# Peptides against a protein of PDB entry 3H8D: the designs that were tried, part 105

Target 1, 122 residues: chain A of PDB entry 3H8D
Amino acid sequence: DMKRQQRFFRIPFIRPADQYKDPQNKKKGWWYAHFDGPWIARQMELHPDKPPILLVAGKDDMEMCELNLEETGLTRKRGAEILPRQFEEIWERCGGIQYLQSAIESRQARPTYATAMLQNLL

## One batch from the design tools (peptide; made by RFdiffusion4, then SolubleMPNN)

Design b2_p18_6_s2 (from b2_p18_6, 10 letters changed)
Fold by OpenDDE base, seed 3:
Parts: sequence; C-alpha cells; structure tokens
Structure b2_p18_6_s2 (fold): chain B 122 residues (1-122), chain C 122 residues (1-122), chain A 18 residues (1-18)
Amino acid sequence: as target 1 above (122 residues)
Amino acid sequence: as target 1 above (122 residues)
Amino acid sequence: MEKERHEAALKLAEELEA
C-alpha cells in the first residue's frame, strides 16, 4: 500500500567490451531501480551508446530484477541508494511517464506505487 | 576459467497475487542461480502452477539476473547457498541439459563453466 | 542484461570496493 517505503537505487556498470580497458576508456552505464516496499516497481538502464531501457512491473517482469530488495546487496552497498527525485528526473527524461501510462492502458502494468502516482497526476 | 569458484543459490519467492494472502495460501516458487565466479551462468525458476523457466547466459541475458554475485545479498543470506548437486538435480529434471545444448548448437550460449562441463560430458 | 555488461559491472564493483 501507500504506506510501503519507496526506495531508489543506482549502480554503475561497465560494458563488457570495455571491462579490460584502462579506466579512462571504460564507458559507464547506469542501472536504476525503484522498489515499492520489498518488490521492484520500475527498472531503468542508461547506456553510453544505445537507447535507455525502461521496464515496469507486470509488463516487464521477465526482463527485470527477480530478487526482492532484501535479497540484493543494494541496501548495504555504499553509495547505491539515491533520492526519489534522482530516479524520477531520469525516468521522466527517458519518457517513463508515457511508457508506464501505455502499460496501464494496455492492462499490462501491475498496480504499484508508481502506477498510483501516475494515475493521481493525470 | 575453470579455476573460478562455482557457487549455487536457491531462494523462495511468492507470487505477486499471493503476497498479501495468509501464509498458508501463499504458494511458493523457487529461484535458482549458478554463478561461475562473479557472473551468473544459469538461472532457473520453479513455479507451483506453471512450467519451469530455464535460462542460460548469452542466450537469455535480458531475462536473467543483471547483478553480479557481489551486488546480490546471496552470499550473506543464511540458507540461500546450496550444493552443486542440489542445483544440478533440478536442472536435469527440468530438461536443462537439452536446453543448454540447444543454446550451444545455435551459437546463442556464452561460454561458461556449464557449457564446458556439458561439452566434456557429451 | 548483456553478457559483456554483466562482466563489466562486476569489474566495476570490484574496483569500487578496492
């Protein structure tokens, strides 16, 4: 419910092709997650050389993190947790609002904090 | 390489539809992972009411855990780590050998400890 | 996730922990 804690995380990733290069030649991507309580609601990936990937619970379950929050190391990984706005700013820039809206309209999205907030805003 | 530590994990999951039900009404599934060193090589999901899901690195990267082993909490989660045979027994029952073989033959599988073992056995 | 991305992520994580 709305009483569940909303927590957001960001971790960098290096492209496989760059992992053996010198540090200055490694182009970083970014993995983002929104957890609505223990369960992931949204996932997002920024890439240095390809389009962002947006994923929402219900629609994209097969492509998203299958671990609950506790089963990840994210809450214990220093610097991983970010503020809500740090997630939302990127989500919005990537067209996340429209993506989630379409998932709701097509009845593919599972109800989450994110779907509720969007439906309240529209 | 073959010197990498092979580690196996199993954690239960509850279906989203059951997460708010009484404990006795929650039908548990099981999430399995094989890590070849820090990287996942195979993933498997047992469900109480649908067919098992088998996933192998290279072929199914988009559907598998995107976190490395260190970024998960699995090594610190009591009871999560299992013996190799505990994974392999279920993998074999679910047709994992044939699944991985097909992925190799179609050139979709990434080389892992699992692909090496299979190719040695065949 | 991509194979190369996963491997890269791990290396980055290891570097961050060093």
Scores: peptide ipSAE 0.022, ipTM 0.609, DockQ to the pose 0.049; fails the geometry check
Fold by OpenDDE base, seed 4:
Structure b2_p18_6_s2 (fold): chain B 122 residues (1-122), chain C 122 residues (1-122), chain A 18 residues (1-18)
Amino acid sequence: as target 1 above (122 residues)
Amino acid sequence: as target 1 above (122 residues)
Amino acid sequence: MEKERHEAALKLAEELEA
């Protein structure tokens, strides 16, 4: 059902190693999520000290948030929800198109709104 | 700070492959979390069709929920919070003691309430 | 990912936090 609502979120996170450090020693990363209806379709993590992480449903299920959208509480977190383009702009810059395409071609990607959109684009 | 509140949660999840199937074809797994204050210390996943997954902070950060407790919305989800023993009973049955101990000994585990408790027990 | 793309992404993320 491609009529599912597409919702995008971004929140900062503190590296595990910095969790209990003083504020000046906590370096923020950024956690991004694309939900295709209730289920996460893409996840993206930006880190201050290492390459970004790209994750797509089907291929990277073990590394992605297991909570459905309702369970995440993200829809209730002020300032967390972002526009589609705010997600896509970073996704593209991080090589997300190539990453998702490769996952589709290797038959690792689960069909999502994201896979459908990519197939329309390419 | 070992005075942090220890909170435990359990929710069912649907396998990614079953997400868009009919209800009779959706087999539930179970997602467990132990939060040491705001941060997840242990995670556990029970699956109907494969071995359980055990995860501990420090060692398995990439595979664990990145959302802090507030962000998960779990404290607001009716029926999600469970008693410590309800978590620990399953944790022990799944070999969690050995798993966590090995993570400590390999210096992969981040210090948490869980690591402290284990060190008191052993 | 190449370092340049990573840095660009991080910069944008920071800018969007205004």
Scores: peptide ipSAE 0.018, ipTM 0.643, DockQ to the pose 0.307
Fold by OpenDDE base, seed 5:
Structure b2_p18_6_s2 (fold): chain B 122 residues (1-122), chain C 122 residues (1-122), chain A 18 residues (1-18)
Amino acid sequence: as target 1 above (122 residues)
Amino acid sequence: as target 1 above (122 residues)
Amino acid sequence: MEKERHEAALKLAEELEA
C-alpha cells in the first residue's frame, strides 16, 4: 500500500576506533534511514574514511536495520527525523538511484515506495 | 495535466562530415525525444565522437526540437517510436536524472511529466 | 535543435524505412 507514511531519519555515529579519542579526533559518520510504513526501505551510511554504503530492502536485508520503525525509537528521538529531501539529496549524491535500479533489474529489490517511484520515473 | 500521453522516439543521424562517405565510414548517432503531450520534454543525442547531449524543457528550449509532436511527423515514421524504457535506460546511463534535477533546483526546468516523476521520487 | 541536423535525421530515418 503506497499510502503508507514515508518517514526519514538521520543519526550520527562515531567509529569504534575514535570512541575514546578527544572530540576533535572523533570523525563523525552519518546513518540514514527511509521507512516505508513500519519497515525500512532504504538505508545509507556516510563515512569519513571510506565510500558511502547504500542498502535497499530485499537485496540487503541482512545488512539493514532489523527493527521496525517503532522498535527503533527514532520517532521519539529529538532531532532524528529529517525531511524527505534531506535524505534524497544525499541518496542521489551517493548514486542511490542507480543502486536501487540495479537491485530492481537484478530482481533483488523488494517492492517498496522507493521502487515504485523509481519505476514510475524510468 | 499529467494525463497527457507520454511518447518516445528515436531516429538515427549521420554526421555531416560522413554524409558522402562509404557506409562503413558513416558513424551513426542517435537522436531521442520524449514528448509530454504535444510538446517535447526531454531530448537526448548520442554521438560517436563526443559526449552525449542532454536537454530538458525550459532550460534548453533553444537547443531542443522546436516542433510540436504532430509537426515532427514522428508518429507517422515507421520505426521511430520506442518504448518508455528504451528512452529511460539511455537517459539514465547518460546522467539524465542528475541533469534534470539540477535544472529543477536551478529553477530552469519547465514543469513536465518528467519533472513531476523526478520530484515525486526525490 | 539545429534545423539542418533535424532535417537530415528525418531524411535518414525515411531512407532506413524503405
Scores: peptide ipSAE 0.020, ipTM 0.344, DockQ to the pose 0.029
Fold by OpenDDE base, seed 2:
Structure b2_p18_6_s2 (fold): chain B 122 residues (1-122), chain C 122 residues (1-122), chain A 18 residues (1-18)
Amino acid sequence: as target 1 above (122 residues)
Amino acid sequence: as target 1 above (122 residues)
Amino acid sequence: MEKERHEAALKLAEELEA
């Protein structure tokens, strides 16, 4: 049922080598997650010095969080939850549409809210 | 430091393929975790229709929960925390001792409380 | 499996632990 609650989260990370540097010298990465109801649908990782990582349910289950939303601390972590567009804007810039589409075409993607929305867009 | 707090958790899960099926068609498995201080040391998954999955730190990091203990909701989820023996009993029945030992011998396991205890036992 | 994903997870864990 596509009436499930869609929720998005973002957490920063700093490289170990930059841990003790001044804040202005710390190169920040970002971890993103899209939950379709209780289950993760998409994951994305931005790095300061390498290409982004894109992951989708079905295809990349082994590399994605196996905990359902309630089992994580994300809903209780202040500032972690973001708006849908804050996720989608980055997802699109990183080639997420093509990545998910390719996963659908190869029959590797599990149907989610994300796959449904993509198929409505195309 | 082996004086870190050892904590164990168990939660039921529904297989990705069954996530959106009717309740009567969802086959339930069990997810287990051993945390050595803040970091996961062992993970175990029992499935209704396939062999158990055993995972150990170092060797299987990519397939294990990336969240530290405080980032999960596990410590705040009623009924999730279990006794050490409740984990170990299943671990042993699933061949966990041999699995961890093999990971140590192949130099793939990261040193944890679990590796130390095993080496004390042998 | 993605080495980059593993590295990202470690970096995330470190940041959240600090």
Scores: peptide ipSAE 0.019, ipTM 0.608, DockQ to the pose 0.039

Design b2_p18_6_s3 (from b2_p18_6, 8 letters changed)
Fold by OpenDDE base, seed 3:
Structure b2_p18_6_s3 (fold): chain B 122 residues (1-122), chain C 122 residues (1-122), chain A 18 residues (1-18)
Amino acid sequence: as target 1 above (122 residues)
Amino acid sequence: as target 1 above (122 residues)
Amino acid sequence: SAAERWAAAMALAEELEA
């Protein structure tokens, strides 16, 4: 049901190779998630030195967070939750609309709030 | 040159969703790397709740560590370096021989110490 | 890889909490 609560999260990450470096030499990436109710609908990863990674439910399930929202603990981490627009703005800049559209057309995308909203836009 | 120094490393990782949980609720994964001289030849990821990920140079470059050995700082992290057999034992159990063999046959694998040793075995 | 990315994300998140 598209009436499910839409919640968005962002957390920073450091590359494995940088884990044991001085803080000044650690390059931060950013991990984004869109949860449509309890289940993840979209995921995005911004990297300091490579192209962003875009993932959508259905097509990219094996590469996405496998935990439901409650299991992640993201709702209990201060500062992790972000506004919808904070997710969407980056999603759009990274080509997320086209990525999701292609996934829908190829019938790889699982129906979510994200797919519904995109189809309403087109 | 196959006379390059072969070095192996292992570091633990915690899933993003578990980062903000109590230590008792954090499920650890394991990241493995085989460096053929300065360059990565094989990579492996063990997950607590999904199948292992196997990666070989050439075929999986986009999914593997992009840093050379020196840049990773792994050689300077105490406890990260492991014995060859500690890597190979897990590699074999996860189906690494078959995975690398298929990559060689499909001409996707970049020649490395790993490909050479496998071809000598067959 | 996804696991490597997750490991990195986890390491960063853990460092932010420290």
Scores: peptide ipSAE 0.096, ipTM 0.529, DockQ to the pose 0.059; fails the geometry check
Fold by OpenDDE base, seed 5:
Structure b2_p18_6_s3 (fold): chain B 122 residues (1-122), chain C 122 residues (1-122), chain A 18 residues (1-18)
Amino acid sequence: as target 1 above (122 residues)
Amino acid sequence: as target 1 above (122 residues)
Amino acid sequence: SAAERWAAAMALAEELEA
């Protein structure tokens, strides 16, 4: 339950349109993930040219990473794992608190560590 | 309870004897801390010239950091906070599992996130 | 002592940040 390990990851991505451009012309986005144990709880994407994308388990399953943590290989990618606060700071700036809260209130959010923490906060 | 934030820190220290030596002759040790919420759960010290020191709450209170997390200022020290695994990897290498287990069995360890996690592992 | 090591660590950390 709440004893599941909370792990956070961030990796850059390049837009498909920029994939083959010169390095100076590749605008970098950022993919963030929060795993509550083996399964993703939250996902977030920062884009260079559009609003951030926030996703929460239960509500946005179809748009989120479908792999379990082990399958992602993130734990083995050097530099991918980040501190909880490195995720949360961006999450908060992007309106993640409100997004998750709304998902909870609409009963769309699957219970996760994130939902529990938010409920403690409110 | 188990919803307390687990945070880990590492800072270097120089031995008193090396304090005023030239930089190349200062042997660096490492001070590690695991905070379960506001209070320390585990402390660990790597020394350049002696065995590592392992300390757990309850058993080693008198030798551990007596400040709460906020008082330490660690959360505001750039580069001090580390990933859980960065602590655990060293902890494991230094015999921390056995040390904490023994403290639990002797009823010297104060219940913490660390004790709970170990009990899950065993 | 533990207290002395802690104090030394804190001092060093501050120096490294400066």
Scores: peptide ipSAE 0.025, ipTM 0.531, DockQ to the pose 0.058
Fold by OpenDDE base, seed 2:
Structure b2_p18_6_s3 (fold): chain B 122 residues (1-122), chain C 122 residues (1-122), chain A 18 residues (1-18)
Amino acid sequence: as target 1 above (122 residues)
Amino acid sequence: as target 1 above (122 residues)
Amino acid sequence: SAAERWAAAMALAEELEA
């Protein structure tokens, strides 16, 4: 059902090694999630000292958020929700289109709103 | 400072692949954490379909909770906090003593209450 | 990743309190 609500979220994270450092010495990363209705469709991590990580439903289930949207509490965290384009811009810059396309071609991607939109784009 | 408060927590998780199944078909895992004062010392994950994961501060920082205890909100989550022995029993069953000892010997473990207690035990 | 597992755990913690 592609009529499901698409919602996007962003949370900062500090790498564990920097937890106890002075604030100025804590390198910040970012955790992103796309929920297609109650279920996660895409996840993305920007790191200060390594390449970004892209994850898509079906292929990367074991590495992605295992909770439905309601269970995450993200909808109740002020400032966590972002606009669709705020997610997509980063996703595209990090090679997300190519990553998702590859997952579709290898039959690893579970159908989501994201896979459907890519099919329309290409 | 080994005078810090030792606190332990446990949270259930459902593997992503089971998110949309009937409740009876959702295999549950468990996430455990030991905080030595404000900072995490040990983390552990019990999975329904793969070996448990053991993590210790210093060695496994990149795989562990990156927030201090207050930031996690775990202390404000009813039912999340468990008794020390409820953590330790599982830790021991999963080979945690050997894992931590190996991390100490390889100079990968950051000193924590857990490392100090192991030094007393062995 | 570790961050993903943590995020999932934190999400479940929120659900546990709900």
Scores: peptide ipSAE 0.108, ipTM 0.562, DockQ to the pose 0.056; fails the geometry check
Fold by OpenDDE base, seed 1:
Structure b2_p18_6_s3 (fold): chain B 122 residues (1-122), chain C 122 residues (1-122), chain A 18 residues (1-18)
Amino acid sequence: as target 1 above (122 residues)
Amino acid sequence: as target 1 above (122 residues)
Amino acid sequence: SAAERWAAAMALAEELEA
């Protein structure tokens, strides 16, 4: 459904173990999300101490945001929304294209805007 | 070609007649552009003292930006790039959907991402 | 852990909003 609005978000996070530490000892990660209309299509996490995590709808539902976009409140958080390319650049750097492609080929991916775009690209 | 990156920009402008006036007497307008890959697909101008101007590729080429995106330097101007919805919201408020639709129906519009999306919507 | 990360992110985002 090409009618759905594609929106992208990024917020920083601190590891639970560092939450109550002094600011200098908090290592910041970054949480990314791509929402295809109301529902998440892709999620990505950059961590200070481990490899990035890539997640795609269908395959990784249990590890992804369970709330629809309105429920997250992200649209009401200033500075959270980012440009599509800001998401895609990191996604590609992390191997997201191949990750999503593999999910499609293995029939694990739920069809989303992201899957459609990838199939257009290939 | 769904492979082309869609990018949107907004910059303020001051009316030529107000350019040399005191800041309090400068009325600010806004210039919007939608680039479908390297080339502009839609342009929009909000004015303080006249109705908004809507322009679409093919129909309004002579009134639109003549430079491709790289030539504009917009990608290198901080704060110029905006989110798709930031463009679309204003576009819709200004009657852009109907404007583009009419251009398509009259065979004046050049096929772009915008025309394709509209045809998806209808 | 996903929930924990999400919660942490949201909490931090709220701080940034203030």
Scores: peptide ipSAE 0.084, ipTM 0.568, DockQ to the pose 0.067

Design b2_p18_6_s4 (from b2_p18_6, 8 letters changed)
Fold by OpenDDE base, seed 4:
Order: sequence, then C-alpha cells, then structure tokens
Structure b2_p18_6_s4 (fold): chain B 122 residues (1-122), chain C 122 residues (1-122), chain A 18 residues (1-18)
Amino acid sequence: as target 1 above (122 residues)
Amino acid sequence: as target 1 above (122 residues)
Amino acid sequence: SAAERHKAALELAEELEK
C-alpha cells in the first residue's frame, strides 16, 4: 500500500542532435522517476531546449517506463538514486502539482503514493 | 510527397536490467526506424526476451520517436543507416503488414510512404 | 517505454562509436 518504499532516481541524457558533437557542445537533459514500490508513479524529463515533460501513472502509462523498478536496474546504478526532495523540488517547479491534480480530477490518474500526498496537501 | 527520401536506420540497445551486468550477460535488442522524409513513418523494436514492438505514424505517435530525422543524429552515426529491405524483411516477419493495414482501416494511420506502399501491395 | 528504449539505444550507439 502507501507503506511501499518510495524511491527516486535521476539519470542524464544527451540530446540526439548533440550526440555526435564535440563534448563541449553536448547539452545534458535529465530523466527523473518516482517509484511507488515496484511501479513507477511519476516520470519527469528536463530538456535543455524544450519545456519539461511530466507524466503520471494511469494517465501516461504508455509513455512512461514500462518496467518495474527491479527491471530498470536503477537500483544498481551508482549515483542514480536521489532524495525525495530532489525530485519534488523539480516536480513542483515544473508544475507537477497542477498536472497531477488535473489527472486526478479527470479520473485518469492511478492511485499512488503521489496522488495520496497531493490529496493531503490540498 | 511520396517523392520524399526514404531512409532506414537500426541501432542496438541493452535491456535496462542488463546494463550493469558483465558484458557477456548483456543481451542486445534492436531499434529500427523508417523515416519518410524528415518524419518517422514506422518504428520497430526487437527484444531478446519479449515480442517485437511495431509502431506506425498517426496511431502510435506518442510512443514513437518525436524528433525529425535531423534531430536524431542518425544520419551522422556510422553503421546506423540500413537498406530498405533490411528493414522491410524484419517488418514483414514481425507482422508489420497486418499491423499497418489495421491502422489504416481503423483510420488511425497517418498517410506516409509506408501506407501508400501497403495499399499498392494489397 | 518506447521513449526510454530509444534513449537507451542512442546512448549505447554513442558508446559503441568511441
């Protein structure tokens, strides 16, 4: 249930257009994930050249990580795991609260730790 | 129009669960793309441990490569570009003809070189 | 997801070119 372990991860990526440039010309984006137990609850992507992407379970399942946490290997990647607040601060800055709220109100969001916390916040 | 240049690409990937294993334990999948001019028309993914994934423009836009061909950098990646038949042979083997046909009949497919060719074939 | 697989593929491809 909501007593599931909440784990957060962040990994960098390079824009496809920059991949074959000199290192100095590669601008990194960031891929974020919140796992509520074994399953992803929220996903977020920061890009150097376009608006952030926010995704929430239930609504955006087809665009989000389809693997359970174990299958991702993220738990074994050094430096990938981040603190809850490190995720939440960016999430909030990107308008994630409103995004998830709207997903709940439209009955698109799957109940997760994230939806529960939002309902407590509001 | 259909006189757009048709270009095909293939790149390998490692399963997320295998990324942090010894090299001998990493099983490769394959990511395929067909670009009709600057925009993707079809995408295909071969996996070592699950059925292939087929995607077609219009129907599966949200799951497919969102970048135009130039933005992907694929044209600058040595060994990425493949022959049309190298794509089509796998596409056919994976049931791509039926998949695209169904997408057309359901009015989900966006017209592309691929849809035109299918209509000529049938 | 397809997006993640694509990302992984591109990253792998980049590494293979080094």
Scores: peptide ipSAE 0.031, ipTM 0.500, DockQ to the pose 0.065; fails the geometry check
Fold by OpenDDE base, seed 3:
Structure b2_p18_6_s4 (fold): chain B 122 residues (1-122), chain C 122 residues (1-122), chain A 18 residues (1-18)
Amino acid sequence: as target 1 above (122 residues)
Amino acid sequence: as target 1 above (122 residues)
Amino acid sequence: SAAERHKAALELAEELEK
């Protein structure tokens, strides 16, 4: 349903290996999520020392956040929610359009707001 | 640090393919998580129609929940928190001891409360 | 995948809250 609210979030994360180190030794990454209604449609991760990770619903369910939006508590986390363009700018820069397109073409992607938008664009 | 609080959670999940179906057509699975302090140590998923999924920190980071405990909102979700034995019983039944042991032996596992407990047992 | 598991977990959590 294209009438579902599209909400985007960004939170910092610390690498598992760094979780017990002093603050100065904790390198921060960034976790991004696009929720199409209650369910995640896209996820990406920016890392300080490795390539970005791009994930799309259907194809990458096992690697994406399995909690629905309400379960994540993101809606109650101050400063977590971001504007659509703040997500899309990073998504595009990381090759997200091509990644999602390939997932659609290989029939791996689950239909979402994101797949619909891409199919309307191309 | 073995003094970190060990907390366990269980929540139901609906398969992505079933998310838009009527309630009677939504088959529920179960998502389990063990948090060693703020960070996830073990995760498992019970599915209605496929084998359980077992995951351990270090080895399976890319497939496990990447949010810290506070970010998940699980501590604020009524009925989500379970007793240690409620997790361990399922973990053991699904072959979790062998799975974690293999991860330790192959040097894939990140040290956690769970790895320490197993090494004390064996 | 972790993403599907997170989604499933969140869906389950919502159902438990009803």
Scores: peptide ipSAE 0.122, ipTM 0.631, DockQ to the pose 0.049; fails the geometry check
Fold by OpenDDE base, seed 5:
Structure b2_p18_6_s4 (fold): chain B 122 residues (1-122), chain C 122 residues (1-122), chain A 18 residues (1-18)
Amino acid sequence: as target 1 above (122 residues)
Amino acid sequence: as target 1 above (122 residues)
Amino acid sequence: SAAERHKAALELAEELEK
């Protein structure tokens, strides 16, 4: 629905194992989220020592953010919200287009703004 | 077209009359632009001492940015690109919805992502 | 004019980048 606002967020995370290590030993990852209105449409995680994780609504619901946008507090966290392209650039680098496409074709993806956008590209 | 990237920019400007005044006497305005792909769809100017200026493609072409996005260099200017909502919030405050709506109804507006979005809201 | 304002804005933006 064109009415829903597309909002993108990025926050750093430290691995649980590194939480109590000295700062120089805390390897940062990055958590990304695309919200289509109040609900997450895509999630992405960049890790310092393992492959990126890509998640799409419908297919990966159990692994994705369970909170609606307001519940996350992301809209109130300074520096968390990013430009759409800042999300998309990384998404594409990580193979997100193919990942979402496959989810659509396998009927695993829930229709979102992201699926609609992709289908318009193809 | 859903293929076109929506990008928003904001840059400060100083009035020509203030260009050579002491810094404390330079009143800043703000120049905003919404690009629907390579072409400007909306332009907005906030002034320190006069009402905001709202401009929409089709209606106000002669008063709007004449350069395509790449020609502006805005994509390469640090801090120029802003979040969609950062544009929309000001746009709405300034009466942009009504302005664009009127342009659509009077058949003055060129179809853009902005016109499509508005028509989906109504 | 709009063109003059645009030019001024671009110039100021460039200055701020330095």
Scores: peptide ipSAE 0.019, ipTM 0.530, DockQ to the pose 0.065
Fold by OpenDDE base, seed 2:
Structure b2_p18_6_s4 (fold): chain B 122 residues (1-122), chain C 122 residues (1-122), chain A 18 residues (1-18)
Amino acid sequence: as target 1 above (122 residues)
Amino acid sequence: as target 1 above (122 residues)
Amino acid sequence: SAAERHKAALELAEELEK
């Protein structure tokens, strides 16, 4: 179970409203994902003009990536995969620890590698 | 209220899993939207390998386009806008009438042009 | 997610419309 491979990814996105603007006027956001084996455990979105979005499995399934890792094609996308710490640093900065903790306490979180590690941290 | 412009759009999509395949192996889906004025009222997704997805405002807000019409850029995208009947034909074929009806009955639907028209149909 | 699906669709549409 906890032997599943933990993999992390980051890809940029352009706001739909900026889609038809000149490149210099396209503000970039960042989409992050943590996959615990084939399934997403955490998702995060950094936006140029609004607060970050934090999502955790179980609680936010409807708002998160519904594809398994293979289906996303992320493993085949050059430069998409990032190191664990590259994800965690942003996650922590955005209050992800508290967000996940709250989801666990409210019994909204689905058990994942992330929930298990948080238990060890606290 | 019911004087808002009703506009319909369709754009193709490729499954993430097919993103890196040869063109001949990229199975195409179709994304449909009905906008009641500036806001989406119905959304529909046709997939090459799974059942269609039907979504209605109020009930499925978390899974639908969260952008207003202007923000989507759809009005500026050549060939994206379709006729009302082009949307409705697919909607009906996919069981959209029953889907919306059920959402109304369960008090999940937000009132829209679509809900109003359904009341006239029944 | 809705956002991902929308993004993918928009990107494809841009490629196809030329």
Scores: peptide ipSAE 0.028, ipTM 0.492, DockQ to the pose 0.066

